# Ledger of designs, part 160: peptides against a protein of PDB entry 2YKT

Target 1, 231 residues: chain A of PDB entry 2YKT
Amino acid sequence: SRSEEMHRLTENVYKTIMEQFNPSLRNFIAMGKNYEKALAGVTYAAKGYFDALVKMGELASESQGSKELGDVLFQMAEVHRQIQNQLEEMLKSFHNELLTQLEQKVELDSRYLSAALKKYQTEQRSKGDALDKCQAELKKLRKKSQGSKNPQKYSDKELQYIDAISNKQGELENYVSDGYKTALTEERRRFCFLVEKQCAVAKNSAAYHSKGKELLAQKLPLWQQACADPS

## One batch from the design tools (peptide; made by RFdiffusion4, then SolubleMPNN)

Design b2_p20_3_s4 (from b2_p20_3, 10 letters changed)
Fold by OpenDDE base, seed 5:
Structure b2_p20_3_s4 (fold): chain B 231 residues (1-231), chain A 20 residues (1-20)
Amino acid sequence: as target 1 above (231 residues)
Amino acid sequence: SLKELAEKLDEDLKKFEEEE
């Protein structure tokens, strides 16, 4: 029936969140932690590279004919330091605002969804059982009336059961329909939550990239001309 | 909005945790 199909769809939405979305979210968090670790590794390796560049700048500064190029090399290293500081701030936000928050909520959400599904199933079954009982009683009454010498004796009671069945059927259909809408909303708001958190990451990343672009755009033309300047 | 839905989910989860 339509009600039964809608009920199955409702349960499937909850199951999809619990069995597909949440496990995938846990994996997403794990991959995020791996990405964070790799970026931290890049930071460390980059520090070594630019520290070595500083050493080259020191040698230039100590030279007789290349002193000004020492300043250029120091500026290159300093710009890197500033860019790296922005990256560290971005990573801190990435950890605290995305990974930690998602990790805390995903476990709690599993319990929440289990309770929500159970509540829905209990009420759906209760309404279904009540409907089935009324239908069974009407069938019993009709059988009794058919064998009676006075069928009119049961007419009022039959009408009462018909009305009760109609009301309970409508109530069940409405409940299941609302349940499906609720389940879809539960799914949607979880994706929205993820999107919102990822938007924060995107904003932080944009700030990092903008800072780097600005610093390099300002200095790069100067550095490119350094060798053309008189020593 | 995305923000409103996210906040509501957060609130519902916190409420559930308190009632659990």
Scores: peptide ipSAE 0.189, ipTM 0.815, DockQ to the pose 0.831; fails the geometry check
Fold by OpenDDE base, seed 4:
Structure b2_p20_3_s4 (fold): chain B 231 residues (1-231), chain A 20 residues (1-20)
Amino acid sequence: as target 1 above (231 residues)
Amino acid sequence: SLKELAEKLDEDLKKFEEEE
C-alpha cells in the first residue's frame, strides 16, 4: 500500500543517517584530528627552523660587513611569525568550531535519532493497529449480519465502522507522509550543519592565506634586492 | 539559512539531552 511504502522510505532515511551519515561523520572528525596534528607538527618544526634563521641574523648583525643583512633575516623570521600566528588562529577555529562541535553532536545524535525513529515507529504501529482493529470488527459485523434474520439491525454500526476506517486510513497516511518529510528534513539539517561549520573554517583559512600573501608580497622584493645594495 | 538550520539542530539536540 501507499502508506506501507512511505513507511519503509521513512525508516530507510533514519537508517541511512544512523548507519551511513553518522559513521562517516565520525571518520571525518578522525581525519580532521589527524590533519590538525600534522599541521601542529609543521608549526613546531617551522619554529625551530626560523629560530635558527634568527641566529643567523644575529651573526650577520655582529659582522663588520653584513649588518644590514641581519635586519633582512630578522624581517624574514618576523613575517614567518605573523603568518604562523594566523595559522594558529585558523587551527584553533578548526578545532573548536568544527571538530569539537561535530564530535559532541554526533555522539548525542545517535541517541536522538534512535529515539526519534522509535517514537515514529510506535505511533505508526499504534495507528496501524487501530485501523486493523476497526477493519476486523467490520468484518465480524458483516459476518453476523449475513447470518442474521434481520440484517438491517446492523446497518448503522456498519456505516460507523466504514467511516472510522476511512478516517483512520487517512490519518495513518498523513502521519506517515509527514514522518517522511520530517526524516528528510533531519537528514538535510545535518548536512547544513556540517556545511555551516566548514564555512567558518574556510573563512579563517582564507584570512590566513590572504595575510601570508600580503606580507610576502610586500617584503620579498626588498629581500631580493638586499645583496645588491651597498653595505 | 544554513546558520538557522544549524542552530535549530543544536537546540533540538540540547533539548533532547535535557529530557533524556
Scores: peptide ipSAE 0.269, ipTM 0.859, DockQ to the pose 0.798; fails the geometry check
Fold by OpenDDE base, seed 3:
Structure b2_p20_3_s4 (fold): chain B 231 residues (1-231), chain A 20 residues (1-20)
Amino acid sequence: as target 1 above (231 residues)
Amino acid sequence: SLKELAEKLDEDLKKFEEEE
């Protein structure tokens, strides 16, 4: 029936969220943690590299013929430090605003969805059972009427059951239809939530990239000129 | 808006947690 088909669709939406979306989101969080760890590793390794660059700058400053290049090397290391500070701020936000929040919510959401599905199933079943009961009673009444010497005695009751069945059928169909719309909305708003959180990440990432671009664009011409100038 | 939908989801989850 139409109501049965729509009921199956409704349950499938909830199952898709619970069995596909939420596990995938947990994996997304795990991959995010791995990415964060890798970036932290890059930060540490970069510090060592640019500390070594500072050492080269010190040697240049102590030299007789390359003193001015020492300042250039120090500036290169300083720009890196500023870019790295921006990256660290981005990583803190990435951890606190995205990963931690998603992790907390995905666990709670599993319970929420289970309860929502159970509530829907319970009410759907209740309405279905009530309909089935009325249909069964009508069938029983019709059998009794066929065997009776006075079938007209049951005519009013038959009409009452027919009306009740019609009303209960309509109620069930409406409930299942609303349930399906609700389930689709639940799915959509979870994707929307993810998109919104990822937008925050994108904003922070943009700030990091912008700062790096600005600093390097400002200083790079100066650094390139330094080697062309005589000592 | 996407923001409003996300906020509503957060509110609904919070309410559920309080009622659980």
Scores: peptide ipSAE 0.253, ipTM 0.853, DockQ to the pose 0.779; fails the geometry check
Fold by OpenDDE base, seed 2:
Structure b2_p20_3_s4 (fold): chain B 231 residues (1-231), chain A 20 residues (1-20)
Amino acid sequence: as target 1 above (231 residues)
Amino acid sequence: SLKELAEKLDEDLKKFEEEE
């Protein structure tokens, strides 16, 4: 029936969220943590590299003929430090605003969706059973009427059951229809939640990239000229 | 809006957690 098909669709939406979306989201979080760890590793490795660059700058500063190049090398290292600070801020946001939030929500959501689906199923079944009962009673009444010497005796009751069946059928259809709309909304808002959290990350990432671009654009011409200038 | 839907989800989850 139409209501049965709609019911199946509704259950499938909830199942898709619980069995496909949420597990995929957990994997997404795991991959995010791996990415974060790798970037933290980059941070550490970069520190070592630019500390070594500072050492080269110190040697230049102590030299007789390359003293000014020491300042250039120090500036290069300093710009890196500033860029790295921006990266750390981005990573902090990535961790706190995306990964942590998603992790907390996905765990809670599993229980939420289970409860929501169960509630829907229970009520759907209750309405279905009530409808079936009325249909069965009408059938029994009709059988009794067919065997009766006075069928008109049952006419009023028959009408009552017909009306009850019609009403219960309508209620069931409406409930299942609303349930389907609700389920689709549940799915949509979860994607929206993910998008919203990812937007925050994108904003912070943009800040990191813009800061780096700005600093390098400002200093790179100066550094490029350093070797052309007499000491 | 995307933000509104996300906020509602957050609110509903918080409410559920409180009732659990």
Scores: peptide ipSAE 0.189, ipTM 0.817, DockQ to the pose 0.846

Design b2_p20_4_s1 (from b2_p20_4, 12 letters changed)
Fold by OpenDDE base, seed 2:
Structure b2_p20_4_s1 (fold): chain B 231 residues (1-231), chain A 20 residues (1-20)
Amino acid sequence: as target 1 above (231 residues)
Amino acid sequence: MEEKIQKTLEELQKSLEKME
């Protein structure tokens, strides 16, 4: 029946969220944590590299003929330090605004969805059972009427059951239809949440890239000329 | 979805090539 098909569709939406979306989201979070860890590693390694660059700058500053290049090397190291600091800020945002929030949501969601599905199933079954009961009673009444010497006696009751069945059928169909819409809305809400959080991360990432571009664009011409213009 | 992603990546690649 139409209601049975819609019921199956509704259950499938909940199952898809619980069995496909949520596990995939957990994996996404795990991969995000791995990515964060790797970037933290980059930050640490970069510190060592630019500290070594500073040391080269110190040597230049102590030289007789390359003193001005010391300042250039210091500036290079400082600019990269600032870029790296911006990366760290982006990582904090990545952790706090995406990973943590997604983790909190996915942890709570399993219980919520299970309860929601169970509630839907219980009510759907209740309505279905009530409908079946009325149908069964009508069938019994018709059998009784066929065996009776006065079938007209049962005509009013038959009409009442027909009306009841029609009403209950309509209620069941509406309930299942609404259930399906609700389930789809729940699914969409979860995807929207992911998209919104990813947008926030993208914004912060853009800030990191912009800062790096600006700093390097400002200083690079100066650095490129340093060897050509000995002081 | 995969097709849309692929198209987006292709467009991005074209843009990157123009910047080189």
Scores: peptide ipSAE 0.000, ipTM 0.330, DockQ to the pose 0.022
Fold by OpenDDE base, seed 3:
Structure b2_p20_4_s1 (fold): chain B 231 residues (1-231), chain A 20 residues (1-20)
Amino acid sequence: as target 1 above (231 residues)
Amino acid sequence: MEEKIQKTLEELQKSLEKME
């Protein structure tokens, strides 16, 4: 029946969220944490590299013929430091705005969805059982009527059951329909939340890239001419 | 794909830890 089909669809939506979406989201969070850790590690390693570059700059500054190149090397290291600071800021946002919030949501979601599904199933079953009961009673009544010498005695009651069945069928269909819409909304809400959080991360990432580009674009011409045009 | 990514990240992390 239409109601049965829609009921199955509704349950499948909840099942998809619980068995596919949520596990995938947990994996996404785990991958994000690994990515964050790796980037932090890169930042640390880069510090060592550019500290060593500073040392080279110091040596240049102490030389007789390469003093001005010392300043260039220092500037290169400083620009890097500023870029890395921006990266660290982005990582903080990545952690706080995406990973933490997603983790909080996914941990709470299992209980919520289970309860929501159970509530839906219980009410759906209740309505279905009530409908079945009315149908069974009508069938029983019709059998009695067929065996009776006075079938007209049961006519009013038969009409009452027919009306009751019609009403209960309508109620069941409406309930299941609403349930399906609700389930789809729940699914969409979760994807939207992910998208919104990812947008926040993207904004911060854009700031990081922009700052880096600006700093390098400003200084790179100066650095490129340093050897050809000694000051 | 996901498994490959995880493996790569783990390997990178190990390498970074050795540098610290």
Scores: peptide ipSAE 0.000, ipTM 0.304, DockQ to the pose 0.020
Fold by OpenDDE base, seed 5:
Structure b2_p20_4_s1 (fold): chain B 231 residues (1-231), chain A 20 residues (1-20)
Amino acid sequence: as target 1 above (231 residues)
Amino acid sequence: MEEKIQKTLEELQKSLEKME
């Protein structure tokens, strides 16, 4: 029936969130933490590399013929430091505004969804059972009427059961329909939360890339001319 | 929505390939 199909769809939405979405989100969070760790590792390794570059700049500055190249090497290291600061800010946001918040949501969600599904199932079953009972009583009444010498005696009661069945059927259909809408809303809310948090991270990442681009675009032409144009 | 997403992904993939 239509109500049975809608009921199955409703249950499937909850099951999809609990069995597919939430586990996938946990994996996403785990992969995010791995990515964060790798970027932290890159940051550390890069610091060592550019510290070594500073040493080369110091040597150039101590030379008699390459002093200006020392300044260039120092500028290269300083630009890297500034870019790295932007990366650290991005990583902080990535951790605090995405990973932590998603982890908190996922941890609470299992119990919440289980309770919501159980509540829906209990009420759906209650309404279904009440409908079945009325249908059974009507069937019983009709059997009595067929065996009676005075079928008109049962006509009013038959009409009452027909009306009751119609009302209960409508109530069940409405409840299941509302349940389905609620379930879909729950699913959409979770995806929207993920999208919004990822957008915030994307904005921070864009800021990082823009800062790096601006700094390098400003300095790179000067650095490229340093050997050709000795001071 | 699925069709829109698929088109976006295809366009993105083509763009990435051009950058290589």
Scores: peptide ipSAE 0.000, ipTM 0.343, DockQ to the pose 0.025
Fold by OpenDDE base, seed 4:
Structure b2_p20_4_s1 (fold): chain B 231 residues (1-231), chain A 20 residues (1-20)
Amino acid sequence: as target 1 above (231 residues)
Amino acid sequence: MEEKIQKTLEELQKSLEKME
């Protein structure tokens, strides 16, 4: 029946979220944490490298003939610091606005979806059972009427059961239909949340890349000319 | 919305192909 098919579809949506989407999202979060850790590692390693560059700049500043190159080396390190600050801001956003929020939601979602599905199933079954009962009673009534010397006695009750069955059938169909729409909305909401959080990360990443490009584009010509210019 | 997404994906694909 139409209602049975729609019921199956509804359950399948919930199952897909619980068995496919949520596990995949947990994996996504785990991969994100690994990526964050790697970027943090890059940050730490870069700090050591550019601190060493500063030391070279100090030595240049102490020299008699290379003092101006000391300033160049310091500028290189400073530009790196500024770029690194942008990266750290991006990573902070990545952690707080994406990973943490997704993790919080996915941990709560299993219980929520299980309860939602159970509620739907319970109500669907209740409505179905009520319909089946009315149908069974109508069948019994018809059997009694066929065996009776006065079938007209049962005519009013038969009409009442027919009306009840029609109403219950319509109610069941509407409930299952609404259930399916609700399930699809739940699925869409989860994807939308992921997309929105990823967009925030993307914006911050764009800012990081833009700032780095601007700073390097501004200073690189100066640095390239430093050795050609007299002291 | 679905059409918009599909169009965006197609545009991105074209851009990637031009860079290759």
Scores: peptide ipSAE 0.000, ipTM 0.347, DockQ to the pose 0.026

Design b2_p20_4_s2 (from b2_p20_4, 10 letters changed)
Fold by OpenDDE base, seed 1:
Structure b2_p20_4_s2 (fold): chain B 231 residues (1-231), chain A 20 residues (1-20)
Amino acid sequence: as target 1 above (231 residues)
Amino acid sequence: MEKEIEEQRKELEESLKKME
């Protein structure tokens, strides 16, 4: 029946969230933590590299013929430091605004969805059972009427059961329909939350890249001409 | 300078090990 099919669809939505979406989200969070860790490693490695560059700048500053190149090397290291600071800020936001929040939500969601599905199933079954009972009673009544010397005695009761069946069928269909809409809304809400959080990450990433581009664009022409200028 | 470079490498290696 239409109601049975819609019921199966509704259950499948909840199952998809619980068995596919939430586990995948947990994996996404884990991969995010790995990515964060790797970027932290890059940050540390970069510090060592540019500290070494500063040392080269010191040597240039102490030279007789390359003093001005010392300042260039210092500027290169400083620009990197500023870019790296921006990256660290992005990583903090990535951790606090994405990973932590997703982790909190996915943990709470398992219990919520299980309860929601159970509630839906219980109520759906209750309505279905009530409908089946009325249908069974009508069938019994009709059998009695056919065997009776006075079938008209049962006419009013038959009408009452027909009306009850019609009403209960309508209620069941509406309940299952609403349940399906609710389930789809719950699913969409979870994807939307992920998209919104990822948008925040993208915004912060854009800021990091923009700042780096601006700083390098400002200084690179100066650095490129440094070797062409006489000492 | 060579000693400083070696120290930096050592520090990096130790940090990387902690991250594993």
Scores: peptide ipSAE 0.007, ipTM 0.248, DockQ to the pose 0.012
Fold by OpenDDE base, seed 3:
Order: sequence, then structure tokens, then C-alpha cells
Structure b2_p20_4_s2 (fold): chain B 231 residues (1-231), chain A 20 residues (1-20)
Amino acid sequence: as target 1 above (231 residues)
Amino acid sequence: MEKEIEEQRKELEESLKKME
């Protein structure tokens, strides 16, 4: 029946969220943590590299013929230090504002969805059972009427059952239809949340890259000229 | 985050000016 098919679809939406979306989201969070760790590793490795650059700058500053190049090397290291600091702050935000929040939500969601599905199933079954009962009673009544010497005695009651069946069937269909819409809305809400969080990540990333590019672009001409300048 | 980045940029610029 139409109602049975819609019921199946509704249950499938909840199952898809619980069995596909949420596990995939957990994996996404895990991959995010892995990515964070790798970026932290980059920051650490960069520190070693630019610390070594500073050492080269110190040597230049101690020289008689390359003293001014020491300042250039220090500036190069400082720019990258600041860029790395910005990256570290972004990683903190990435962890606290995205990964942690997603992790908290996905864990709470499992219980919520289970309860929501159970509630829907219980109510759907209740309405279905009520419909079945009325149908069964009508069948019994019709059987009784066929065996009666006065079938007209049961005509009003038969009409009442027919009306009740029609009403209950409509109610069941509406309930299942609304249930399906609700389930789809729940699914959409979760995807929207993910999209919104990724928009925040994208925005932060864009700002990071833009500012880094600007800082480097501003200083690069100065650094490029350093060797051409008289000592 | 953008505001923080901008603040850090300003700090960097000030630091770099002192190094020149």
C-alpha cells in the first residue's frame, strides 16, 4: 500500500542517517584529527628550518662583509614565524570549533535518532493496529448481517465503521507522510550543519592564505634587492 | 578568526619595521 511504502521510506531515511551518515561523519572527524596532526608536524618541522635560517643570519651579522644580509635573513625567518603562528591558531580553532563540536554532536545524535525512530514506529504501529481493528470489526459485522433476518438493523453501524476506517486510513497516511518529511528534514539539517562548518573552515583558510601571501609579497622585493646593494 | 589574523598581520608589520 501507499502508506506501507512511505513507512518503509521513512524508516530507511533514519537508518541511512544512523548507519551511513553518522559513521561516515565519525570517520570524517578522525581524518580531520589526522590532518590536524600532520599540520602540527609541518609547523614543528618549519620551526627547525627557520631556526637554522636564523643561525645563518647570526653568522652574517658577525661577518665583516655580509652584515646587512643578516638582517634580511632575520626578516625572512620572522615572516615565516608569524605565518606559522597564524597556522597554529587556526589549528586550535579547527580543533575546538569544528572537530570537537562535530564529535559531541555525532555522539548525542545516535541516542536521539534511535529514540525518534522508535517513537515514530510505535505511533505508526498504533495507528495501523487501530485501522486493522476497525476493518476486522466491519468484516464481522457484515458476516453477522448476512446471516440475519433483518440486515437493515446493522446498516447504520456498518456506515459508522466505513467512516471510521476512512478516517483512520487518512490519519495513518498523513502521519506517515509527515513522518517522512520530518525524517528528510533531519537528514538535511545534518548535512547543512556540516556544510556550515566547512564554510567556516574555508573562510579561515582563505584569510590565512591571503594574509600570508600579502606579507610575503610586501617583503620579497626588499629581500631580492639585498645582494645588489653595496655593502 | 579573520580579525585575529588581521591583528597578527599588524603585529608582524610592526615587528618587521623595527628590524629594518
Scores: peptide ipSAE 0.008, ipTM 0.314, DockQ to the pose 0.017
Fold by OpenDDE base, seed 5:
Structure b2_p20_4_s2 (fold): chain B 231 residues (1-231), chain A 20 residues (1-20)
Amino acid sequence: as target 1 above (231 residues)
Amino acid sequence: MEKEIEEQRKELEESLKKME
């Protein structure tokens, strides 16, 4: 029946969230932590490289003929430091505003969805059973009426059961329909949550890249002329 | 059970709103 099909669809939405979405989200969080760790590693490795560049700048500054190039090398290292500081701020936000929050939400959601599904199933079954009972009683009544010498005796009761069945069927259909809409809304909210969090990540990433581009664009022309313009 | 479900829903919704 239409109601049975819609019921199955509703249950499948909840099951998909619980069995597919939430586990995948947990994996996403784990991959995010790995990515964060790798970026932290990049920052550490970069520090070593640019510290070594500073050392080269010191040597240039101590030379008689390359003193001005020492300043250039120091500026290169400083620009990198500023870029790395921006990256660290991005990573802090990534950890605190994305990963931690997602972990909290997925844990809460598991309990909520289990209870919500159970409630829906219980109420759906209750309404279905009540409908089935009324249908069975009407069938029994009709059988009794057909065997009676006075069928009119049962006419009022038959009408009552017909009305009850119609009402209960309508209620069941509406309940299942609303249940399906609710389930789809729950699913959509979870995807929207993920999208919104990723938008925040994208904004932070854009800020990091913009800062780096700005700093390098400002200084690069100066650095490129340093060897051509000896002091 | 119903009270627990409602409380959990409210907490989840509040959390979602903070992300908007």
Scores: peptide ipSAE 0.006, ipTM 0.426, DockQ to the pose 0.262; fails the geometry check
Fold by OpenDDE base, seed 2:
Structure b2_p20_4_s2 (fold): chain B 231 residues (1-231), chain A 20 residues (1-20)
Amino acid sequence: as target 1 above (231 residues)
Amino acid sequence: MEKEIEEQRKELEESLKKME
């Protein structure tokens, strides 16, 4: 029946969230943590590299013929420091606004969804059983009526059962329909939350890249000319 | 919207291949 099909669809939505979405989200969080760790490693390695560059700048500043190149090397290191500061801010946001929040939600969600599904199933079964009972009683009544010398005796009861079946069928269909809409809304809400959090990450990433591009664009022409124009 | 997303995916994929 249409009601049974819609019921199966509703259960499948909950199962998909519990068995596919949530495990995949946990994996996503784990991969995010790995990515964060790698970026932190890059930051650390870069610090060592540019600290060494500063040392080269110090040597240039101490020379008689390359003093101006010392300033260039210091500027390169300073621009790097500013870019790294932006990266650190992005990483903090990535951790606090995305990973932590997703982790908190996914850990609580399994129990919530299990309870929601169980509640739906219990009520759906209750309504279904009530409908089946009325249908069975009507069938029994009709059998009695067919064997009776006075079938009119059962006519009023037959009408009552028909009305009850119609009402219960409508109620069941509405309940299952609403249940399906609710399940789809739950699924959509989870995807929307992920999208919104990724938008925040994207904004922070854009800020990082823009700042780096701006700083380098301002200084790079000066650095490129430094060797051509000795002071 | 789905068509637009698919087009964007194709464009991105092509761009990534050029960067390799």
Scores: peptide ipSAE 0.000, ipTM 0.294, DockQ to the pose 0.023

